# Designs tried in a protein design run: peptides against a protein of PDB entry 6B4E. Part 7

Target 1, 295 residues: chain A of PDB entry 6B4E
Amino acid sequence: TNFDKISKMFWHYKDKIAQIKQDIVLPIKKADVNVRNLLSRHKRKINPKFGQLTNSNQQLFKIQNELTQLINDTKGDSLAYHWILNFIAKAVVHQAETEVRVKPESALPLGKLTLYLLVQFPELQELFMARLVKKCPFVIGFTCEIDTEKGRQNMGWKRNNENKWEDNTSYDERMGGILSLFAIITRLQLPQEFITTTSHPFPIALSWHILARICNTPLNLITNTHFVILGSWWDAAAVQFLQAYGNQASKLLILIGEELTSRMAEKKYVGAARLRILLEAWQNNNMESFPEMSP

## One batch from the design tools (peptide; made by RFdiffusion4, then SolubleMPNN)

Design b2_p17_3_s4
Fold by OpenDDE base, seed 4:
Structure b2_p17_3_s4 (fold): chain B 295 residues (1-295), chain A 17 residues (1-17)
Amino acid sequence: as target 1 above (295 residues)
Amino acid sequence: MMEEMEKELEELEKKYS
């Protein structure tokens, strides 16, 4: 594991967030009133659609088509187009922080929708990844100390209006929700219309990197959150991960489920205990995946 | 990719040996 490379990637996306604000978000405020009105209307139509997802493929396809049309309506203005994509990136991550955190299986329809949009609108990819890394650096396997305010900020900790840090449970759940979404995206196949013509933008290899990088992280930096997000990843993608990489996947799952948890046993992390339960379920041939969506 | 995965696994196995 090249931690310098990971750090450079982390800061690249932090810089990207700043660039997005400077080049997309702020300039649109000075744009023509007609453009601003268009975007306001589109925002109002787009925002509720992520919450309208169900376990129905028919509903998914309906929403995909509606969003596609709404996004295409903005392509006549490059700034408007990038603004709406950035809005979508933020909205998807927000949905992961709120709905997926309490109902992890909702990551499946959300992930399918997101993957479709990422392929249909390639410019969304960088915007989405930047937002993910900002909110949940675990998606690229980045970890730093949280003993400082800056460290906590870098790891995605939030402060409320009273400048108080969020509680550990809230942070863990948010990180788990975001990671669940990303894990789902990495293990989904491209839609049939794209599978022969387009490469997967966030393939299953990125799940490998998450697990391997966390497993190789200095133990003094490992927290309960690491185990929580590994558990979230496991629920979301472990079955497909094993299918993809076979024996190598098995070895890595044992490393995180058995070896990493054992090294951290003295901490008695609740997340680690759950991960061990998942490992044991797998060993007993009882590994479960999210249910497939209905027609 | 497979070769890289094996190298990474070897590194991890050493860490946890």
Scores: peptide ipSAE 0.694, ipTM 0.966, DockQ to the pose 0.838
Fold by OpenDDE base, seed 3:
Order: structure tokens, then sequence, then C-alpha cells
Structure b2_p17_3_s4 (fold): chain B 295 residues (1-295), chain A 17 residues (1-17)
């Protein structure tokens, strides 16, 4: 594992977030009133759609089409187009933080929608990844110490209006929700209409990197959150991961499920205990995945 | 990719040996 490369990637996306603010978000505030009105209307129409997802493919396709039309309406103005995509990136991650954290299976329809949009609108990819890394650095396997204010900020910890850090449970659940979404995206197949013309923007190999990088992280930096997000990833993608990489996948799952948990046993992390349960279920040929969506 | 994965696994196995 090249940790320097990972750090460089992390800071690249941190810089990207700053660039987005300077070049997209702030300029729109000074844009033509007609453009601002258009974006305001579109924002209001787009925002609720992510919460309208169900386990129905029919509903998914409806929302995909509606969002596609709304985004296409902005393509005449590059700044407006990038603004709406950035808004969508933020909204998707927010949905993962709020809905997926409490209902992990909701990651499937959200992931399908997101993957569709990422392929349909390639400019969304960098915007989305930047937002993901900012909110949940685990998506690229980045870890730093959290015993400093800057460290916590880098790892996506939030503070309230009273400058108090969020509780551990809240942080763990948010990270789990975001990671669940990303894991789902990595294991989904491209829609049929794109398979022959486009490469997967966030393929299953990115799941490999997440697991391998976490497994190779210095043990003194491993926290309960690492195990929580690994458990979230497991629920979301372990079955498909095994299908993709076979024996190599098995070895890596054993490393995180058995070896990493064992090394950290003295900490008695609740997340680690859950991961052990998932490992045992797999060993007993009882690995479960999210149910497929209905027609 | 497969060869790189094997190298990574070897590195990890050494870490946890």
Amino acid sequence: as target 1 above (295 residues)
Amino acid sequence: MMEEMEKELEELEKKYS
C-alpha cells in the first residue's frame, strides 16, 4: 500500500472541494437572475426525488428520467450545469447520511440511480467523488489520527453550533451510510444501454482498495468506525465481491474479518464484534445480500 | 490487477503473521 499516494489523492479532493466553491458555488450567486431562478426551481424539484425511491425499478426509472430532463435543461449554461451536478452530488451523499444510515437496504435504489447519473453525466464523477472523500475518507481507504481537531475534521467529523463534536454513534452511522452507498455503486453492473460504450466509473476494484488499505493501516489508527464501515460494506457488497475476485476476495475477507478483528480484540469494539458475526455467517454458508428490487 | 492483488495479499499476510 502506497500511503503517500492515498494522501495525495485525499488532498486532491480536498482542493477540489475548495475549487468547486470558488468556481461554481460562489459565482452562481452573482449570475443572471434568470439563471438563479432556473436553478432554484430545479433544486426544489430535484431535492425530494432521492427520498421518493423505493424498492421498485419502475419508480427508479421514472425518477431517472425526470432527473435526466431536469439536468439537461441546464446544459445551455456550463456554470449552471456544473452547479446542478454539484447540488446532486451533495444531495446524494446527504441521503446516504440520513436514510441509508437507518435503512441500509435503501442504498440499492439510491446506488442504481447514482450510477446511472454518473454515466449519463460524466462531469458528476469528480464532483461526487470529491464530496464522498470530504464526508467519508474511508471511500479511498484514507485514515489519519483523530486525537487532534484537524485530524477529526479530515476524517469527516462534524461539530454542532456549540462547537461540540458529534457523538461516536452518529459519526459511525453516517460513515456506514455513505460507505454502504459507495460499496453498492462499485458492485452494480452498468445499465444495459451503457455496457458496450462506457467503462464503469467506480468499479469493484475500488472496493478492493478500500479493504486492502484499511487492512494495511497502522493498527494504532484503527477505530470502531473502521469496523462499522467494513460491516456496512460487507452487507452491501461482500457477495458480489466474492463473485468478482474469488479466492483472492476470500483471503482479503478473512484478513479483515478474522485477523484485523483479532489484533484489535483488546479494544472490544462493537463494530468488530458485528464483523465477526458476519464472518461466521459466511463460514456457515449463510452470507446474505440485499434483496433485488421489484419490477 | 490480479498480480498486484497477490502482492498486496502477500504484504498483508506478512503483517498479520
Scores: peptide ipSAE 0.694, ipTM 0.966, DockQ to the pose 0.937
Fold by OpenDDE base, seed 2:
Structure b2_p17_3_s4 (fold): chain B 295 residues (1-295), chain A 17 residues (1-17)
Amino acid sequence: as target 1 above (295 residues)
Amino acid sequence: MMEEMEKELEELEKKYS
């Protein structure tokens, strides 16, 4: 694991967030009033769509079509187009932080929708990844110390209006929700209409990097959150990961499930205990996956 | 990719040996 490379990736996306603000968000405030009004209307129409997802493929396709039309309506103005994509990136991550954290299986329809949009609108990919890394650096296997305020900020910790850090449970659940979404995206097949024309923008190899990088992280930086997000990843993608990489996947799952948890046993992390349970279930040929969506 | 994965696994196995 090249941690320098990972760090450079992290800061690349942090810089991208700043760039988005300067090049997209702020300029639109000075744009023509008609453009601003258009975007306001589209924002109001787009935002509720993510909450309208169900376990139904029919509903998914409906929402895909509606969002596609709304986004296409902005293509006449490049700034407006990028603004609406950035809004979507933020909205998807927000949905992961709020809905997926409490209902992990909702990651599947959300992930399918997101993957569709990422392929249909390639400019969304960098915007989305930047938002993911800002909110949940675990998606690229980045970890830093959280003993400092800057470290906590870098790892996506939030402060309330009273400048108090969020509680550990809230942080863990948010990170788990975001990671679940990303894990789902990495293990999904491209929609049928794109298989022959487009490469997967966030393939299963990115799941490999998450697990391998966490396993290779200095143990003094490993927290309960690491185990929580590994558990979230496991529920979301472990079955498909094993299918993709076979024996190599098996070795890596044993490393995180057995070896990493054992090294951290003295900490008595609740997330680690959960991961041990998942490992045991796999060893007993009882590994579960999210149910497939209905027609 | 497969060769890179093997190298990473070897490194990790050494870490946890």
Scores: peptide ipSAE 0.694, ipTM 0.966, DockQ to the pose 0.922
Fold by OpenDDE base, seed 1:
Structure b2_p17_3_s4 (fold): chain B 295 residues (1-295), chain A 17 residues (1-17)
Amino acid sequence: as target 1 above (295 residues)
Amino acid sequence: MMEEMEKELEELEKKYS
């Protein structure tokens, strides 16, 4: 694992967030009133769509079509188009932070919708990844110390209006929710209409990188959060991961489930205990996955 | 990808040996 490269990737996306603010978000405030009105209306229509997802593929397809039309309405203005995509990127991640954290299986319909949009609108890919890395650096296997305020900020910790850090449980759950969404995206097959013409924008190989990089992270940087997000990933993608990489996948799952947890046993992390339970379930041929969506 | 995966696994196995 080349951690220097991972750090460079992390800061690349941090720079991208700053660039998005300067080149997309701020300029639109000075745009023509008609453009601003269009975007305001579209934002109001788009925002509730993510909460309207269910375990129904029919409902998913309906929402996909509605969002596609709304996004296409902005293509006449490049700035407006990129603004609406950035809004969608933020909204999807926010949905993961709020709904997926309390109902992990909701990551499946959200992930399917997101993957569809990422393929349909390729410009969304960099916007979405930048937002993911900003909110949850674990998606690229990045870890830094959290002994400093800057370190905590880099790892996605939030402060409230009173400058108080969020509690550990809230942080862990948010990270788990975001990672669940990303894990689902990496293990989903492309929609049928794209499978023969387009490559997967965030393939299962990215799940390999997450696990391998965390497993190779210096132990003094490993926290309970690492185990929480590994558990979230496991629920979301372990079955499909094993199907994709076979024996190599098995070896890596044993490394994180058995070896990493053992090295950190003295910390008595709750997340690590859960990961051990997941490992044992797998060893007993009782690995569970999220239920498939209805037709 | 397969060769890279094997290399990473070897590195990790060494770390946890």
Scores: peptide ipSAE 0.695, ipTM 0.966, DockQ to the pose 0.925

Design b2_p17_5_s1
Fold by OpenDDE base, seed 5:
Structure b2_p17_5_s1 (fold): chain B 295 residues (1-295), chain A 17 residues (1-17)
Amino acid sequence: as target 1 above (295 residues)
Amino acid sequence: SVDELLKELEEEYEKLF
């Protein structure tokens, strides 16, 4: 693992967030009144769609079509188009921080929707990845020290209305929710209409990188959060990861489930205990996956 | 290719602790 490369990637996306604000978000405030009104109406229509997802593929396809139409309405204006995609990127990540956090299996319909949009609208990919890295650096296996304010900010910690840091449990759960979504996206097959024409934008190899980079992270930087997000990843993608990489996947799952947890045993992390339970379930041929969506 | 990807992943695996 090359951590210098990972750090450069992290800062690239941090810079991208600043660029998005400067080049997309702020300029739209000075745009034509008709454009601003269009985007305001579209924002109001788009925002509730993510909460309307269920375990139904029929409902998913309905929402996909509705969002596609709404996004296509903006393509004639490059600034408006990028603004609406950036809004969608933010909304998807926010849904992961709230709904997926409390109901991990909801990552499946959300992930399917997101993957469809990422392929249908390629310009969404960089906007979405920048938002993911900002909110949850674990998606690229980035970790830094959190004993400083800057370190906590870099790792996606939030402050409340009283300018106090969020509690550890809230942070862990939010990171788990975002990571669950990303894990699902990496293990999903492309929609049938795109398989022959498009490469997967965030393939299962990115899950490999998450696991490998965490395993190689200096032990003094490993926290309960690392184990929480590994457990979230496991629930979301472990079955499909084993299907993709076979014996090599098995070796890596043993490294995170047995070796990493053992090395950190003295810390008595709750997340590590859960990960060991998941490992044991797998060893007993009881590895579970999220249920498939209904027709 | 799938084979090239697996080779890269194997190289990454060998760098694990």
Scores: peptide ipSAE 0.026, ipTM 0.681, DockQ to the pose 0.192
Fold by OpenDDE base, seed 1:
Structure b2_p17_5_s1 (fold): chain B 295 residues (1-295), chain A 17 residues (1-17)
Amino acid sequence: as target 1 above (295 residues)
Amino acid sequence: SVDELLKELEEEYEKLF
């Protein structure tokens, strides 16, 4: 693991967030009134769509088509198009922070929708990844110290209006929700219409990188959150990960489930205890995955 | 050790991809 490379990637996406604000978000506030009205109307139509997802593929396809049409309506203005994609990127991550954190299996329909949009609208990819890394650096296996305010901010910790940090449980759950979404995206196959013509934008190899980078992280930087997000990843993607990489996947699952948890045993992390339970379930041929969506 | 096993996995990963 090259940690310098990971750090450079992290700061690349931080810079991208600043660029998005400067070049997309702020300029649109000064745009023509007709453009602003169009975007306001589209935002209101788009925002509820993510909460309308169910375990139904029919419902998914309906929402995909509706969103596709709404996004296409903005293509006549490049700034408007990029603004609506940035809005979607933010909305998807927000859905992971709120709904997926309490119902992890909801990551599956959300991930399918997101993957479709990422392929249909390639400009969404950088916008989405930048938002993911800002909110949950674990998606690229980045970790820094959280002993400073800047360190906590870099790791996606939030402060309320009273300048109080969120509690540890809230942070852990949010990180788990975001990571669940990303894990699902990495393990999904492309939609049938794209599978022969397009490469997967965030393939299963990115899950490999997450696990390997966490295992190589200095132990003094490992927290309960690391184990929580590994558990979230496991529920979301472990079955498909094993299918993709076979024996090599097995070795890596043992490394995170047995070796990493053992090295951190003195900390008595609740997340680590859960990860050991997941490992034991797998060893007993009782690995569970999210239920498949209905036709 | 974890580090030794990870090094082996990284080497094998580079062969696979």
Scores: peptide ipSAE 0.040, ipTM 0.718, DockQ to the pose 0.916
Fold by OpenDDE base, seed 2:
Formats: structure tokens, C-alpha cells, sequence
Structure b2_p17_5_s1 (fold): chain B 295 residues (1-295), chain A 17 residues (1-17)
């Protein structure tokens, strides 16, 4: 693991967020009133769609088509198009922070929708990844110290209106929700219509990087959150990860489930205990995956 | 060591995929 490379990636996406604000968000505020009105209407139509997802493929396809049409309506104005994609990127991550954190299986329909949009609208990829890294640096295996205010901010910690940090449980759950979504995206197959024409934008190899980079992280930087997100990843992608990489996947799962948890045993992290339970379930041939969506 | 195993896995990954 090259930590300098990971750090450069992290800061690249942090800079991208600043660029998005300067080049997309702020310019739209000065745009023609008709463009602003169009985007306001589209925002109101798009935002509820993510909450309308169910375990139904029929409902998924309906929402995919509706969103595709709404996004296509903005393509006549490049700034409007990029603004609506940035809005979608933010909305998807927000859905992971709020819904997926409490209902992890909801990551599957959300991930399918997101993957479809990422392929259909390639400009969404950088916007989405920048938002993911800002909110949950774990998606690229980045970790820094959280003993400083800046360190906590870099790791996606939020402060409330009273300038108080969020509680550890809230942070852990948010990170778990976001990582569940990303893990699902990495393990999904491309929709049938794209398999022959497009490469997967966030392939299963990115899950490999997450696990390996966390295992190589200095132990003094490992927290309960690391184990929580590894557990979230496991529930979302472990079965498909084993299918993809076979024996090499098994070695990496043992590293996170046995070796990393053992090294941190003195901390008595609840997330580590959960990860050990997942390892034991796998060793007993009882590894579970999220149920497939209905027709 | 865990670090040695991780390095091995990374090297093997580059060869396999």
C-alpha cells in the first residue's frame, strides 16, 4: 500500500469539492432565471425518487427511466447538466447516510440505481466519488488522526449547531451506510445493456483496495469505525468478493476478520466483535448476502 | 507477518488481473 498515493487521491477529491462549488454551484446562482427555475423544478422531482426505491426491479426500472428523462432535459445547458448531476451525487450519498444506515439491505436498490446513472451519465462519476471521499474517506482506504479538529473534519465528522461533534454511534452508522452503498456498487454487474459497451466505473478491485489499505493502516489510527465499516462491507459484498478472487479473497477476509481484530483485542471494540461473528459464520459455511430484488 | 502477506496479495493481484 502506497499511503502517499492514497493521500494524494484524498486531497484530489477534496480539491474537486472546492472546484465543484466554484465552477458549478456558484455560477448557477448567477444564471438566467429560467435556468434556475428549471433546476428548482427538476430538483423537487428528483429528490423524492431515491426514497421511492423498494426491493422491486419494476419500481427500479421506472425510477431509472424517470431520472434519465429529467437529467436529459438539462443537457441543452452544460452548466445546468453538471449542476443536476452534482445534486444527484449529493442526494445519493445523503440517502446512504439516512436510509441505508438503518436498513442496510436498501443499499442494493440504491446501488443498482446509482450504477445505472454512473454508466448512463459518465460525468456523474467524478462528482459522486468526490462526494463519497468527502463524506467517507474509508471508500478509498484513507485514514488520518482524529485527535485534531482538522483530522476529524477530514475523516467526515460533523458538528451540530452548537459546534459539538456528533456522537461516535452516529458517525459509525453514517460511515457504515455510505460504505455499504459503495461496496454494493463495486460488486454489482453492469446492466445488460451496458456489458458490451462500457467498463465498470467502480469495479470489485476497489473493494480489494479498501480492505488491504485498512489492514496496512497504522494500528494507532485504527478505531471502532474501521471495524464497523468492514462489517458493513462484509454484509454487502463478501460473497461476491469471494466469487471474484477465490482463495486470495479468503486470505484477505481472514486478515480483517482474524488478524486485525486480534491485534486490536485490547480495545474491546464492538465493531471488532461483530466482525469476528461474521468470520465465524463464514467458517461455519453460513455466509449471508442481501436477498436479490423481486421482479 | 500481516504486512508481508498483504504485500504478497497485492503482487499476486497484479499478476492475476
Amino acid sequence: as target 1 above (295 residues)
Amino acid sequence: SVDELLKELEEEYEKLF
Scores: peptide ipSAE 0.038, ipTM 0.729, DockQ to the pose 0.755
Fold by OpenDDE base, seed 4:
Structure b2_p17_5_s1 (fold): chain B 295 residues (1-295), chain A 17 residues (1-17)
Amino acid sequence: as target 1 above (295 residues)
Amino acid sequence: SVDELLKELEEEYEKLF
């Protein structure tokens, strides 16, 4: 693991967030009133659709088509197009922070929708990844110290209106929700219409990077959150990860489930205990995946 | 060791991709 490379990637996306604000978000406020009105209407139509997802493929396809049309309506103005994609990137991550955190299996329909949009609208990829890294740097295996305010901010900790840090449970759940979504995206196959013509934008290899980078993280930087997000990843992607990499996947699952948890045993992290339970379930041939979506 | 295994896995990964 090259930690310098990971750090450079982290800061690249932090800079990208600043660039998005300067080049997309702020300029649209000064755009023509007709453009602003169009985007306002589209935002109102788009925003509720992420919450309308169910475990139904029919509902998914309906929403995909509706969103595709709404996004295409903005392509006549490049700034409007990029603005609506940035809005979608933010909305998807927000849905992971709110709904997926409490119902992890909801990551599957959300991930399918997101992957479709990422392929259909390639400009969404950089916008989405920047938002993910800002909110949950675990998606690229980045970790820093949280003993400083800046360190906590870099790791995606939020402050409330009273300038108080969120509690550990809230942080863990949010990180787990975001990571669940990302894990799902990495293990999904491309839609049939794209599988022969397009490369997967965030393939299962990115799950490998997450696990390996966490395993190589200095132990003094490992927290309960690391184990929470590993557990979230496990529920979301472990079955498909094993299918993809076979024995090598098995070795890595043992590393996170047994070796990493053992090294941190003195901390008695609740997340680590859960991850060990997941490992034991797998060893007993009881590994579970999220249920497939209905027609 | 765990570190050696991680290195092996990373090396194998680089061969696969």
Scores: peptide ipSAE 0.041, ipTM 0.727, DockQ to the pose 0.950

Design b2_p17_7_s3
Fold by OpenDDE base, seed 1:
Structure b2_p17_7_s3 (fold): chain B 295 residues (1-295), chain A 17 residues (1-17)
Amino acid sequence: as target 1 above (295 residues)
Amino acid sequence: SFEELLEELEKEYEELF
């Protein structure tokens, strides 16, 4: 694992977030009133769509079409277009932090919608990845110390209005929700209409990188959160990961489930205990996946 | 190719731990 490369990638996306604020978000506040009104109307129409997702593919396709039209309406103004895409990126991640956090299987319809939008609107890819890395650096296998304020901020910890850090459980659950979404995206196939014309923007190989990078992370930096997000990833993508990489996937899952948990056993992390249970279920031929969506 | 990817994955596996 090349940690320098990972660090460079992390800071690239941190810089991208700053750029988005300066070049997209702030300028719109000073834009023409007609543009601001358009974006306000579109924001109000777009925002509830993510909560309207169900386990129905029919409903998914309806929402995809509605969002596509709403986004296309902004293409006449480049700044407006990028602002809407950035809004969508933020909204998707927020949905992962709230709904997927409490209902992990909801990552499947959300992931399908997100993947469709990422392919349909390629400019969303950089905006979305930047938001993901800012909120959950685990999506690229980045880890730093959290014994400093800066370290916690880099790892996506939030403070409330009283400058108090969020509790460990809240942080773990949010990270799990975001990583579940990303894991789902990596294991989804492209919609049929795109298979011959487009490559997958976030392929299953990115799941390999997450797992491998966590396995190679210095043990003194490994926390309960690492095991929580590994468990979230497992529920979301382990079956498809094994299908994709076979024996090599199996070896990596054993390294995470057995070796990494054993090395950290003294810490008695609850997340590690859960991951061990998932490993044991797999060893007993009882690995589960999220239910497929209905027609 | 798939074969090339597997080779890369094998190399990455060798770097684990």
Scores: peptide ipSAE 0.036, ipTM 0.736, DockQ to the pose 0.250
Fold by OpenDDE base, seed 2:
Structure b2_p17_7_s3 (fold): chain B 295 residues (1-295), chain A 17 residues (1-17)
Amino acid sequence: as target 1 above (295 residues)
Amino acid sequence: SFEELLEELEKEYEELF
């Protein structure tokens, strides 16, 4: 694991967030009233769509079509188009922080929708990844110390209105929700209409990077959150990961489930205990995945 | 390519612990 490369990647996306603000968000505030009104209307129509997802493929396809039309309506103005995509990127991550957090299996329909949009609108890819890394650096296997305010900010910790840090449970759950979504995206096949024409924008190899980079993280930086997100990843993608990489995947799962948990046993992390249970279930030929969506 | 990806993954595996 090259940690310098990971750090450079992390800061690249931090810079991208600043660039998005300067080049997309702020300029729209100075746009003509017609453009601002259009975007306001589209925002109101788009926002509820993510919450309308169910375990139904029929409902998914309906929402895909509706969002596609709404986004296409903005293509006549490049700034408006990029603004609406940035809005969508933020909305998807927010949905992971709120809904997937409490219902992990909801990551599947959300991930399918997101993957469709990422392929249909390639400009969304960089916007989405920047938002993911800002909110949950674990998606690229980045970790830093959280003993400083800056370190906590870099790792996506929030402060409330009283300038107090969020509680550990809230942080763990948010990170788990976001990582569940990303894990699902990495293990999904492209929609049939894109398989022959497009490469997967966030392939299963990115799951490998997450696991490997966490395994190689200095032990003094490993927290309960690392085990929570590994457990979230496991539920979302472990079955498909094994299918993709076979014996090498198996070795890596043993490393996170057995070796990493054992090395951190003195900390008695609740997330580590759960990950150990997942490992044991797999060893007993009882590994489960999220149920497939209905027609 | 698939071969390049496999080599990268194998290299990354060798760097684990």
Scores: peptide ipSAE 0.036, ipTM 0.731, DockQ to the pose 0.246
Fold by OpenDDE base, seed 5:
Structure b2_p17_7_s3 (fold): chain B 295 residues (1-295), chain A 17 residues (1-17)
Amino acid sequence: as target 1 above (295 residues)
Amino acid sequence: SFEELLEELEKEYEELF
């Protein structure tokens, strides 16, 4: 694992967030009143769509079509188009932080919707990845110290209105929710209409990177959160990961489930205990995945 | 590629564990 490369990638996306604010978010406030009104109406229509997802593919396709139309209405103005995509990127990540956090299986319909939009609107890819890295650096296997304010900020910790850090449980759950969404996206097949024309924007290899980079992270930087997000990833993608990489996937699952947890046993992390339970279930031929969506 | 990632992981694993 080249940690210098990972750090450069992390800071690239931090810079991208600043650029988005400067070049997209702030300029739209000075745009034509008709454009601002259009975007305000579209924002209000788009925002509730993510909460309308269910375990139904029919409902998913309906929402996909509605969002596609709303986004296409903005293509005549490049700034408006990029603004609405950035809004969608933020809304998807927010849904992961709130809904997926408490109901991990909801990552499946959200992930399917997101993957569709990422392929249909390629400009969403960079905007979405920047938002993911800002909120959950674990998606690229980045870790830094959290004993400083800057370190906590870099790792996506939030402060409340009283300038107090969120509690550890809240942080762990949010990171787990975001990572679940990303894991689902990496293990999903492209929709049938795109398979022959487009490469997967966030393929299963990115799951490999997450696991490998965490395994190679200095042990003094490993926290309970690392094990929580590994458990979230496991529930979301372990079955499909094994299907993709076979014996090599098995080796990596043993590395995180047995070797990494054993190395950190003295810390008695609750997340590590859960990961060992998942490993044991797999060893007993009882690995489970999220249920498939209904028609 | 997967092969490149595996090779990198294996080298690092041997050094770390």
Scores: peptide ipSAE 0.045, ipTM 0.747, DockQ to the pose 0.088; fails the geometry check
Fold by OpenDDE base, seed 4:
Structure b2_p17_7_s3 (fold): chain B 295 residues (1-295), chain A 17 residues (1-17)
Amino acid sequence: as target 1 above (295 residues)
Amino acid sequence: SFEELLEELEKEYEELF
């Protein structure tokens, strides 16, 4: 694992967030009133769509079509188009922080919708990845110390209106929710209409990178959160990961479930205990995946 | 290619710990 490369990638996306603010968000405030009104109407129509997802593929396809039309309506103005995609990127991550956090299986319909949009609108990919890395740097296997204010900020910790850090449980749950969504995206097949014409923008190999990079992270930087997000990843993608990489996947699952948890046993992390339970369930031929969506 | 990806993944695996 090349940690210098990971660090460079992390800071690239931090810079991208600043660029998005400067080049997309701020300029639209000075745009023509008709453009601003269009975007306000579209924002109001788009925002509820992510919460309208269910375990129904029929409902998913309906929402995909509605969002596609709404996004296409903005293509006549490049700035408006990029603004609406950035809004969608933020909304998807927010849905992961709020809904997927409390109901992990909701990552499946959200992930299917997101993957569709990422392929249909390629400009969404960098906007979405930048938002993911800002909120949950675990998606690229980045870790730094959290003993400083800057370190906590880099790792996506939030402060409330009273400038108090969020509690550990809240942070762990948010990171788990975001990572669940990303894990789902990496293990989903492309929609049938794209499978022959487009490469997967965030393939299952990115799940490999997450696991491998966490395994190689200096032990003094490993926290309960690392095990929480590994457990979230496991629920979301372990079955499909095994299908993709076979014996090599098995070895890596044993490394995270047994070796990494054993190395950190003295910390008695709750997340590590859960990950060991998941490993044991797999060893007993009881590995579970999220249920498939209904027609 | 798939073969190139496997080689990369195997290399990354060898770098573990």
Scores: peptide ipSAE 0.039, ipTM 0.744, DockQ to the pose 0.192

